# Designs tried in a protein design run: peptides against a protein of PDB entry 6FRK. Part 39

Target 1, 411 residues: chain A of PDB entry 6FRK
Amino acid sequence: NEEVLNAMLKEVCTALLEADVNIKLVKQLRENVKSAIDLEEMASGLNKRKMIQHAVFKELVKLVDPGVKAWTPTKGKQNVIMFVGLQGSGKTTTCSKLAYYYQRKGWKTCLICADTFRAGAFDQLKQNATKARIPFYGSYTEMDPVIIASEGVEKFKNENFEIIIVDTSGRHKQEDSLFEEMLQVANAIQPDNIVYVMDASIGQACEAQAKAFKDKVDVASVIVTKLDGHAKGGGALSAVAATKSPIIFIGTGEHIDDFEPFKTQPFISKLLGMGDIEGLIDKVNELKLDDNEALIEKLKHGQFTLRDMYEQFQNIMKMGPFSQILGMIPGFGTDFMSKGNEQESMARLKKLMTIMDSMNDQELDSTDGAKVFSKQPGRIQRVARGSGVSTRDVQELLTQYTKFAQMVKKM

## One batch from the design tools (peptide; made by RFdiffusion4, then SolubleMPNN)

Design b1_p11_1_s2 (from b1_p11_1, 5 letters changed)
Fold by OpenDDE base, seed 1:
Structure b1_p11_1_s2 (fold): chain B 411 residues (1-411), chain A 11 residues (1-11)
Amino acid sequence: as target 1 above (411 residues)
Amino acid sequence: ELIKKLLLELS
């Protein structure tokens, strides 16, 4: 029994190291899991794998919890949020994502570019802010970040903004001059929250970087970026351990919507390759599919049309990278969707949509679309000609539709 | 759930 436990723990430790979990944390987790496993319960014929997995899950949840409540903005107040982090951490992009997140929730949000060190920082922020219709402040001529930050914060306070996000200069490495500048900015603007932005893709360097920031600046929140793959969540554990600050959001891609509130349980589930069913449901619900209620109501009645299928394909395309969505599904390993397979899957969806674009409303809105085509085979030939595909491709689409419609009738 | 099933059948 102990040999089997040690073998399974070795596999878990290897997987956690591959997930960029710090070696010290993996060692501590292994010891804590060993101490938490009741060997007597393992002897009773319970699924040993499930017990170990549960123990590992529970200990990982503890590692992500700093025991400190996350700062949250107060509605109707002026909340100043200062961003800190290295150059290339995704800090500037994350400022825009956070601003957009609060704007979509009905907060009066603005952005300040106090990055005078990086050429084109203000242009990048301005481009992102303009695309998202977020008010912004910065200078092309002022070189003192303290002046820019102070003037921008004062301006937006006077204009009754609720969320005032200040992007600061980064550096390629931790430098005393960077921390001095950050402290001067922080002292001038008196932020309600200091957010450290960390790139998860730097792996084992996350701990040392996060510690260097926390030792110099009063980091109160962490945002982890570049969580596009399951294999790179372990840096988040290092950030929490080093900063003793909660992760408040994660960046999951390049799109402005590839940003979500941090949830411990889904994150650890994803890190362990268990999938993220809740995050998939939330992401599906955050897609304000104008017709989601109407679709859910139709589905409850066992109704499913080709139009409903088309709308679902549009929704899938809006959810972002198909690899991230499939990764949220239990049993789809990260390896199944190489970048090549994602493009092929999206091309396949687009092809199916193009076939449906050649269908008429009677065909699209029929509760038995396959029967409409089976009764009048000339419709298949029309749709095939209209979409530039074979009659076989149309029949394959109708076969897929029939499978989905049968699944909906069983729900 | 339907979207998950759709995604599973498309893969």
Scores: peptide ipSAE 0.012, ipTM 0.476, DockQ to the pose 0.061
Fold by OpenDDE base, seed 4:
Structure b1_p11_1_s2 (fold): chain B 411 residues (1-411), chain A 11 residues (1-11)
Amino acid sequence: as target 1 above (411 residues)
Amino acid sequence: ELIKKLLLELS
C-alpha cells in the first residue's frame, strides 16, 4: 500500500513539476498528502486513486489560499489600484482588462499611465483605453512617474472616479531603481491595493520574482497572466506562496475580455486536468447559450451520444474565445490545447464535426457509440472515406468520445 | 445550463 501510494505520488509530483509548480511546494504537498491519507482507510477497499486525488486537490486548494481575504473595491469610494510587475508580464494589458471588467460592472473606471521608461507605453495604454472607452491619463513630456501618478490620481479623484488604476513601469530585470520608483509612486498615491502581475509561463522563476516584488512593495493582490498558453498555472501557486497574497484575477488570452475573477476550485480542477466546470458554466451563462434541457436530462441518466458531443462542439464553436472554452472541458483541455493556437483548435473541432457529419443516425444516437464502431470496424472505414480523413482520425474521435462518455457515466 | 449541469456532476 505504501509503495503504491509512493508511486502514485511520484506521478502526481512529476505532473505538478511539469505544470510549473515550484519544487519546494511539490515536496511540501507530497508530505502533506502523505500525512492526510489514512493508510487504514486505503486498505478498506476505497478507490485509492480517488482518495489520493482528493487529498492532492485539498492540499492544492490550501496552497492557493494565503489565508488573507482579497481586497475588494468599495462602491461609491475612490479606490486606487497600483499595478506592479516586470515588462512582458502582461501588466499594461491587465490594467486595461481590469478597468474594462469594472466598467462593464457599472464602476466609474479610469487608467493612468505612469510608465515613463517605455517610450510607447502611453500610446499603447491610450489605444487600449480608447478602444474600451475607458478614460485615461498620462504625459508625453513628464518623465517622473511620481508626478504623473499623483496628478492622474488627483484628477480622477476630483472627477469622482471609483476605480483608479495606475500602470507603472515594468523593467526587464529586477533593478533596485525600479523598486525605488515603485515605492516612491506607492508613497505618493497611497494605493488601496497593490497588484502584482505575473506571467505564469516563467515557470520556476515565479517564486523568486514574486518574492522580490513583495520584499520591496506591499503587494496585496496577484494577477496571473498567460494561462491560455503553455503555462498550466503552477506558477500561480508560487506567486501566492511568495507574496502571501490572494490571486484576484487571471488573464486567459489576448482580448480585453479574456479576464476572469480567480476561483480556487475551478483553477485547481483545471490544473489537475479535471476541467473547469464552474468557469464553463459561468461562460455559458454569460453567452446566453440556449438551454439544452434535453441534454441535461440525458446526462443525469449517464447517457451521452456522439450527437450529444456534436451539439456540444457546436455550442463551443459559438462561444467565441475557443482556447478558453476547450480548456474548460474535461478530457479536451490537455491533449487538444497543448498542440495549437486557437485557430488550430477550432480547425480540429471542425474536423471532428466533419467526421461526425459522415456518421449515420444509428452511430450518432447510440448510447455506446464506441461499441457500435468496435463491433463493426467497417463503419470506421466508411466514416473515414466519407469525411476524407484517416481511419486513425476516426479512432481518435471515438477515443475522445469514450473518455467523455466515461466521465458522464461517473457523474 | 447543460454544460453547467454536466459540469456540476463532474465536480
Scores: peptide ipSAE 0.005, ipTM 0.384, DockQ to the pose 0.029
Fold by OpenDDE base, seed 2:
Structure b1_p11_1_s2 (fold): chain B 411 residues (1-411), chain A 11 residues (1-11)
Amino acid sequence: as target 1 above (411 residues)
Amino acid sequence: ELIKKLLLELS
């Protein structure tokens, strides 16, 4: 029994190391899991694999929970949020994403560029802010980040802004001069929250980086970026362990909307390759798919038309990157997350929609669309010619529709 | 659930 436990724990430890979890945390987790598993309960014929998976999941949840409640902005107050992090961590992009997130929620939000070190930092912030219609402050002439931050914070306080985000300089390396500058800015503006932005793709370096920031600056929140890449997010555990601060948001891409509140359970589920069922449900709910009472009612009656399939494809296209959606489904391995497969999948959906755009209302609204085409093969040829595809492509679409309609009838 | 099933069949 102990040998089986040790073998299974070795596999889990290997998978966690491959997910960029710090080796010290993996060792600690292994010990904690061993102490939490009653070997006598494992002898009683319980599914040893499920028990170990549950114990691992529970210990990973504890590693992501610092036991500290995340800071939240107060409505109708002036909340100053200072961002810190290395250059290339996605800090500047994340400032814009957070500003946009609060703006979309009806907060009076602004951005301050106190990055005087990076050439074009202010231009980049200005471009992002202007595109998102977020008010911004910065200077082309002032080189002291303390002056810019202080003036910008004062300006936006006087204008009754609720969310005042200050982007600071990032360096390529952990430099004492960077930390001194960050402390000077923090002392001048007295932020309500200091957000450390960490790149998940740095793997095993996440602990050392996060610790270096926490030891110098009073980090109270963490944002993890580049979770759409090769990084499986194990660095997030290292950030929480080092900073003792909660992860508040994650960056899941390059777009301003590729930003979501951190959820512990979905994140750990994804880290373990279990998928993100909750995040998929939340995205489905955000799309207001449930507001289509007519569709839900049709589905409840086992009715599914080509039009209903078309509408579902439109909804899938609105959910964002197809790779991210697939990565939320249990059993879709990491191989589907390649950028190539996303474009191909979206192109395939668009091709199917283009075929359906050449169908008439009688074909689209038929509860047995495949039978309409089978009875009159001339319809397939018409649709094929209208959409610029082969008759085989139309037949493939109808075959796919038939599979979906059969699945709906079994629901 | 339908979206999951749709995605599973499109993959």
Scores: peptide ipSAE 0.011, ipTM 0.463, DockQ to the pose 0.059
Fold by OpenDDE base, seed 5:
Structure b1_p11_1_s2 (fold): chain B 411 residues (1-411), chain A 11 residues (1-11)
Amino acid sequence: as target 1 above (411 residues)
Amino acid sequence: ELIKKLLLELS
C-alpha cells in the first residue's frame, strides 16, 4: 500500500514539476498529502487514485490561498492601483486589460504610463488605451516616473476617476536603482493596491522574482499572465507563496478580453490536467442557454439530432474566444490556444453549420440523422451542392454527428 | 460534458 502511494505521489510530483511548480512546494505538498491520506481508508478498497487526487487538489488549493482577502476597489472613491513587474511580464498589456475590465463593469477608469525607461512605452499604452477608449496620462519629455505618476494621479483624482492604474517601468533582475525608483513612485502616489504581474512561462524563477518585488514594495495582489502559452501555471503557486498575496486575475491570451478573475478551483483543476469543468459550466450558464434544459432532457433520453448539434455549435460560438473555451477542456493543452488554431476551429465550426443550413427539417430533427442520409445517398449530394462543399465534407459531418450521438446514448 | 466532447472533436 505505501509503495503504491509513493509511486502515485511520484507521478503527481513529476506532473507538478513539469507544470513549473517550485520544487520546495512540491516536496512540501508530497509530505502534506502523505500526512492527509489515511492508509487505512486506502486499504478499504476506496479508489486510491481518487483519494490521492483529492488530497493533492486540496493541498494545491491551500497553496494558492494566501489566507488574506483580496483587495477590491471601493465604488465612488479614487482607487490607485500600481503595477509592478519585470520587463516582458505582460505588465503594460495587463494594465490595459484591467482598465478595460473595470470600464466594462461601469467604473470610471484611467491609465498612467510612468514607464520612462522603455522607449515607446507611452506610445504602446496610448495605443492600447485609445483602442479601448480608456483615458490615459503620460509624458514624452518628463523622465522622472515619480513626477509623471504624481501628476497623473492628481489629475485623475481631480477628475473623479474611480480606478487609476499606474504602469511602472519593467525591471531587469540586475538593476537595484530601478527597484528604488519603484519604491519612490509607490511612496509618492500611495497606491491602494500594488499588483505584481508575473509571467507564468518563467517557471522555477517565479519564486525568487516574486520575492524580490515583495521585499521592495508591499505587493498586495498578483496577476499571472501568459497562461495561454506553454506555461502550465505552476509558477503562480510560487508567486502566492513568495508575495503572500492572492492572485486576483489571470491573462489567458493577447486580446484585451483575454482576462478573467482568478478562480482557485478551475485553476488547480487545469494545473492537474483535469480541465476547468467548473469554469466551463459557469460559462455555459452565463450564456443563458434557455435551450439547455431542453437539451439536457433530450440527452437524458439518449436523443441527439443534427439540430441539437447545430444549436450546440451556435452556443459554442456565443461563448466568445474559442481558445478560452478550449483551455477549459481537460486534455486541450495550451498549444491549442494559439490564435491560428482558434480562427481555424471557428472557421471549421462555421463550415459545419453552413452544411447543416442546407439540410431539411426531416434530416435535422431525425434521432438518427446519419441513417437518414445512409438510406438515401441523394440527400448527401443535395446538401453538398446546397452548401458548396464536397460530398466528403458532408460525410465527415455525419461521421462526427454519429460519434456524438453514440456518446449521448452512452451517457 | 457534451460541450467538452464537442469541443474536443472540433480541435
Scores: peptide ipSAE 0.008, ipTM 0.439, DockQ to the pose 0.085

Design b1_p11_1_s3 (from b1_p11_1, 5 letters changed)
Fold by OpenDDE base, seed 2:
Structure b1_p11_1_s3 (fold): chain B 411 residues (1-411), chain A 11 residues (1-11)
Amino acid sequence: as target 1 above (411 residues)
Amino acid sequence: KLLLELLKELS
């Protein structure tokens, strides 16, 4: 029994190391899991694999929970949020994402660029802020980040902003000068929250980086970025362990909307390759797919039209990157779609929609769309010409539609 | 369920 436990724990430990979990945390997890598993209960015929998986899941949840309640902004108050992190961590992009998140929730939100070190930092912030219609402050002439941060915070406090986000300078590496600058800015503006932004793709370096920031700056919150890439998120465990601060948000892409509140259970489930069924349900609910009672009723009756397929394609496009959606399905590892395959899949989807845009209502609303086209081959030629595609491309679409319609009839 | 199957076929 102990040999079987040790073998299974070795597999889990290997998978966690491959997920960029720090080796010290993996060792600690292994000992905690061993201590939590009653070997006598494992002898009683319980599914040993499920028991170990549950114990591992429970201990990973504890590693992501620092036991500290996340800071939350107070409505109707002035909340100053200072961002800290290395250059290339996604800090500046994350400032804009967080500002946009609060703005969409009806908070009076603004951005301050106190990054005087990076050439074009203010222009980049200004571009992002302008695109999102977020008020911003910065200088092209002032080189002291303390002055810019202080003036910007005072300005936006006087204008009764509720969320005041301060982006600070980064460096390519941990440097004492960076931490001194961060402390000077923090002392001047007295932020209500200091957010450390960490790139998950740095793997095993996450612990050392997060520790270096926490040892110098009073980090109270963590945001983990680049979780859409090769990073399986194990660095997030290292960040929590080192900072003793909660992860509040995750960055899941380059778009301003590729930003979500951190949820412990879905994150650990994804880290273990169990998928994120809850997040998939939440995304489906956000799309109000269930509010389409007419579609659900049609599907219950085994009816599926080309229009219904088109609407589903629109919904899929609204859910975000296919790689992320597939990564939420149990058994579809994040490795299944390379970034190249995602762009090709989206291009394919757009091509299919463009073909359907050249169809008429009779073709789109037919319960047997393939039969409508098979009876009158001239329709295929019309649609092909209208959409600028081959007759073969239209036939391929109809074949795909027929496959989906048959699947719906079996549901 | 249908959406998941659509996604699987598009991937």
Scores: peptide ipSAE 0.030, ipTM 0.642, DockQ to the pose 0.068
Fold by OpenDDE base, seed 5:
Structure b1_p11_1_s3 (fold): chain B 411 residues (1-411), chain A 11 residues (1-11)
Amino acid sequence: as target 1 above (411 residues)
Amino acid sequence: KLLLELLKELS
């Protein structure tokens, strides 16, 4: 029994190390899991694998929980949020994502660029802010980030902004001068929250980096970026351990909408390759997919139309990035969809919908749309011309539809 | 379930 436990724990530890979980945390987790597993309960014929998975899950949940309540902005107050992090961490992009998130929630939000070190930092922030219609402040001439941050914060406080986000200089190297500058900015603006932005792709370096920031500035929140890539998120555990600060948001792509509140359970489930069933259910519920009683009834009768497929494609497009949705499905690791594949998949989906937009109601509402087209090939040519595609593209769509309709009949 | 299968086929 102990040998089996040790073998299974070795596999879990290997998987956690491959997920960029810090080796010290993996060792500690292994010991904690061993201590939490009653070997007698394992002997009682309970699924040893499920018990170990549950114990591992519980210990990972503890590792990502710093025991500190996340700071939340107060409505009707001026909340100053200072961002800190290395260059390339996604800090500037994350400032814009957070600003956009709060703006969409009805907060009066603004951005300040106090990055004087990086050429074009202000232009980049201005471009992002302008696209999102977020008010911004910065200077092309002022080189002191303390002056820019102070003036910007004062300006936006006087204008009764509720969320004031300050982006700071991120240098490529941990330079003492950078940390001193960050401390001077923090002292001048007196932020209500200091957010450390960490790139999840840094892997084992996450601990040392996060610690270096926490030792110099009072980091109170963590945002983890690039969780859409090869980074399995294990570095996030290192950031929490080093900063003793909660993860408040995650960046899951390059788009301004590729940003979500951190949820512990889904994150750990994803880290373990279990998917995010809860987040998938939440997304499905947010789309009111269950309100399509008519679709559920049709599916129960083995009926599936081209219109039903079109509606499902619309629902998929509303769920957000395809990579995120797939990453919620158990057994579909984040690695399956490179960023290039997501845009291609969305473009493919849009193309299929454009083909269906050229179909008539008789074609869309037929219980056997493929048979309607097969009986009258002139319909394929009409749809192809109407949608600006080849007859082959229409045939490929009909082939895909037939595959789905057959799947529904087997359900 | 169907939506998940659709997603899998589109990936």
Scores: peptide ipSAE 0.027, ipTM 0.635, DockQ to the pose 0.065
Fold by OpenDDE base, seed 4:
Structure b1_p11_1_s3 (fold): chain B 411 residues (1-411), chain A 11 residues (1-11)
Amino acid sequence: as target 1 above (411 residues)
Amino acid sequence: KLLLELLKELS
């Protein structure tokens, strides 16, 4: 039993290391899991694998919980949020994402660019803010970030903004001058929250980087970026451990909407490859995809049309990156869609939709669309010509439709 | 559920 436990824990530890979990945390987790597992309960015929998975899950949840309540903005107050982090961490993009998140929730939100080190910083922030219709402040002439931050905060306080986000300079390396500048800015604006932005893709460097920021600046919150990439999220555990601060949000892509509140349970479930069914349900609900009462009723009757398939493809495209959606499904690991396969899959989906755009209402609304095309092969040729594809591509679409329609009938 | 099945077959 102990040998089996040790073998399974070795596999889990290897997988966690491959997920960029810090070696020290993996060791601690292993010890904690061993201590939490009663070997006598494992002898009683319980599914040893499920027991170990549950123990691992519980200990990972503890590693993500710093034991400190996350700061939340107060409605009707002026909340100053200062962002800190290295250049390339996604800090500037994350400022815009956070601003947009609060703006969509009906908060009066603004952005301040206090990055004087990077010549294009203000232009980049201005472009992002303008696209999102977020008010912004910055200077092309002022070189002191303290002055810019102070003036911007004062301006937006006077204009009764509720969320005032200050983007600071990011440098390529941890430099004492950067930390001094951040401290001066923090002292001048007296932020209600200091957010450390960390790139999850830096792997084992997450701990050292997060610690260096926490040792110099009173980091109260963490945002982890680039969780859409090869980063399996293990760096997030390192950030929490080093900063002793909660993760408040995660960045899940390049789009301004690729930003979500951090949820511990879904995150750990995803990290363990268990999927995120709850997050998928939440995304489906946010898209009002369930308002298709008509579709649900058809599905209850085992009816599925080409139009119904088209609508589902539109819904899939609206959910964002296909890799993220698949990564929420249990048994679809993040590795299943290499970045190259995502663009190809989206292109394939778009191609299928383009083929269906050349179909008529009789073809789209038929409960047996494949039979409509099989009875009149001239329809395949018409659709192929209309969409600029081969007759084979149309036949492949119809074959796929038939598979889906058969699945719906079995549901 | 259907969306999940569609996603599984598209993958």
Scores: peptide ipSAE 0.022, ipTM 0.621, DockQ to the pose 0.064
Fold by OpenDDE base, seed 3:
Structure b1_p11_1_s3 (fold): chain B 411 residues (1-411), chain A 11 residues (1-11)
Amino acid sequence: as target 1 above (411 residues)
Amino acid sequence: KLLLELLKELS
């Protein structure tokens, strides 16, 4: 039993290391899991794998929880949020994502570019802010980030902004000059929250980086970026451990909407490759796909039309990045869809929808589905011509539809 | 369930 436990723990430890979890945290987790598992309960014929998975999950949840309540902005107040992090961490993009998030929630939000070090930083922020219709401040002439930050904060305070986000200079490496500049900015603007932005893709360097920021600046929140990539997010545990600060948001892509509030349970589930069915259900429900009841009722009767398939494809497209959605399905790791495969899958989906846009209501609503086309092959040729595709592409769509319709009948 | 199966087949 102990040998089996040790073997299973070795596999878990390997998987956590491959997920960029810090070796110290993995060692600690291993010992905590060993201490939490009753070997006698394991002997009683309980599913040893499930018990170990649960113990691992519970210990990972503890590693993501710093025991500190996340800062939240106060309505009707002027909340100053300072962003800190290295260049390439996604800091500037994350400022825009956070601003957009709060704006969509009905907060009066603005952005300040206090990055005087990077050429074009202000132009990049201005472009992002303008696209999102977020008010912004910065200078093309002022070189002191303290002056820019102070003036921008004062301006937006006077204009009664509720969320004032300050993007600061990053560097390519940890430099004392960067930390002194950040400290000077922080002292000048007196932020209500300092957000450390970390790139999840830096792997084992997450701990040292996060610690270096926390040792110099009073980091109160963490945002982890690039969780849409090959990074399984284990570096997030290192950031929490080093900063003793909660993860408040995660960046899950390059789009301004590829940004979500951090949820511990879904994150750990994804980290372990268990998927996030609950988050998928929540995301489906948030889309207010009003016609889900009618569809569910049709599905219960084994009815599935081409229109029903089209509506599901529209729903899938509304859910956001396909990789993110697949990563919520158990057994589909984040690595299953490269960014290239996502674009291809979305292009394929759009192509299928374009073919269906050339179908008539009789074809779309037919309970016979693909048999309508089999009975009258001229329909395939019409749809192919109307959508600018081959008759083969239409036949492939009908084959896929038939596969789905057969699956629905077995549900 | 269906949405998951649709997603699996699109992947």
Scores: peptide ipSAE 0.031, ipTM 0.660, DockQ to the pose 0.063

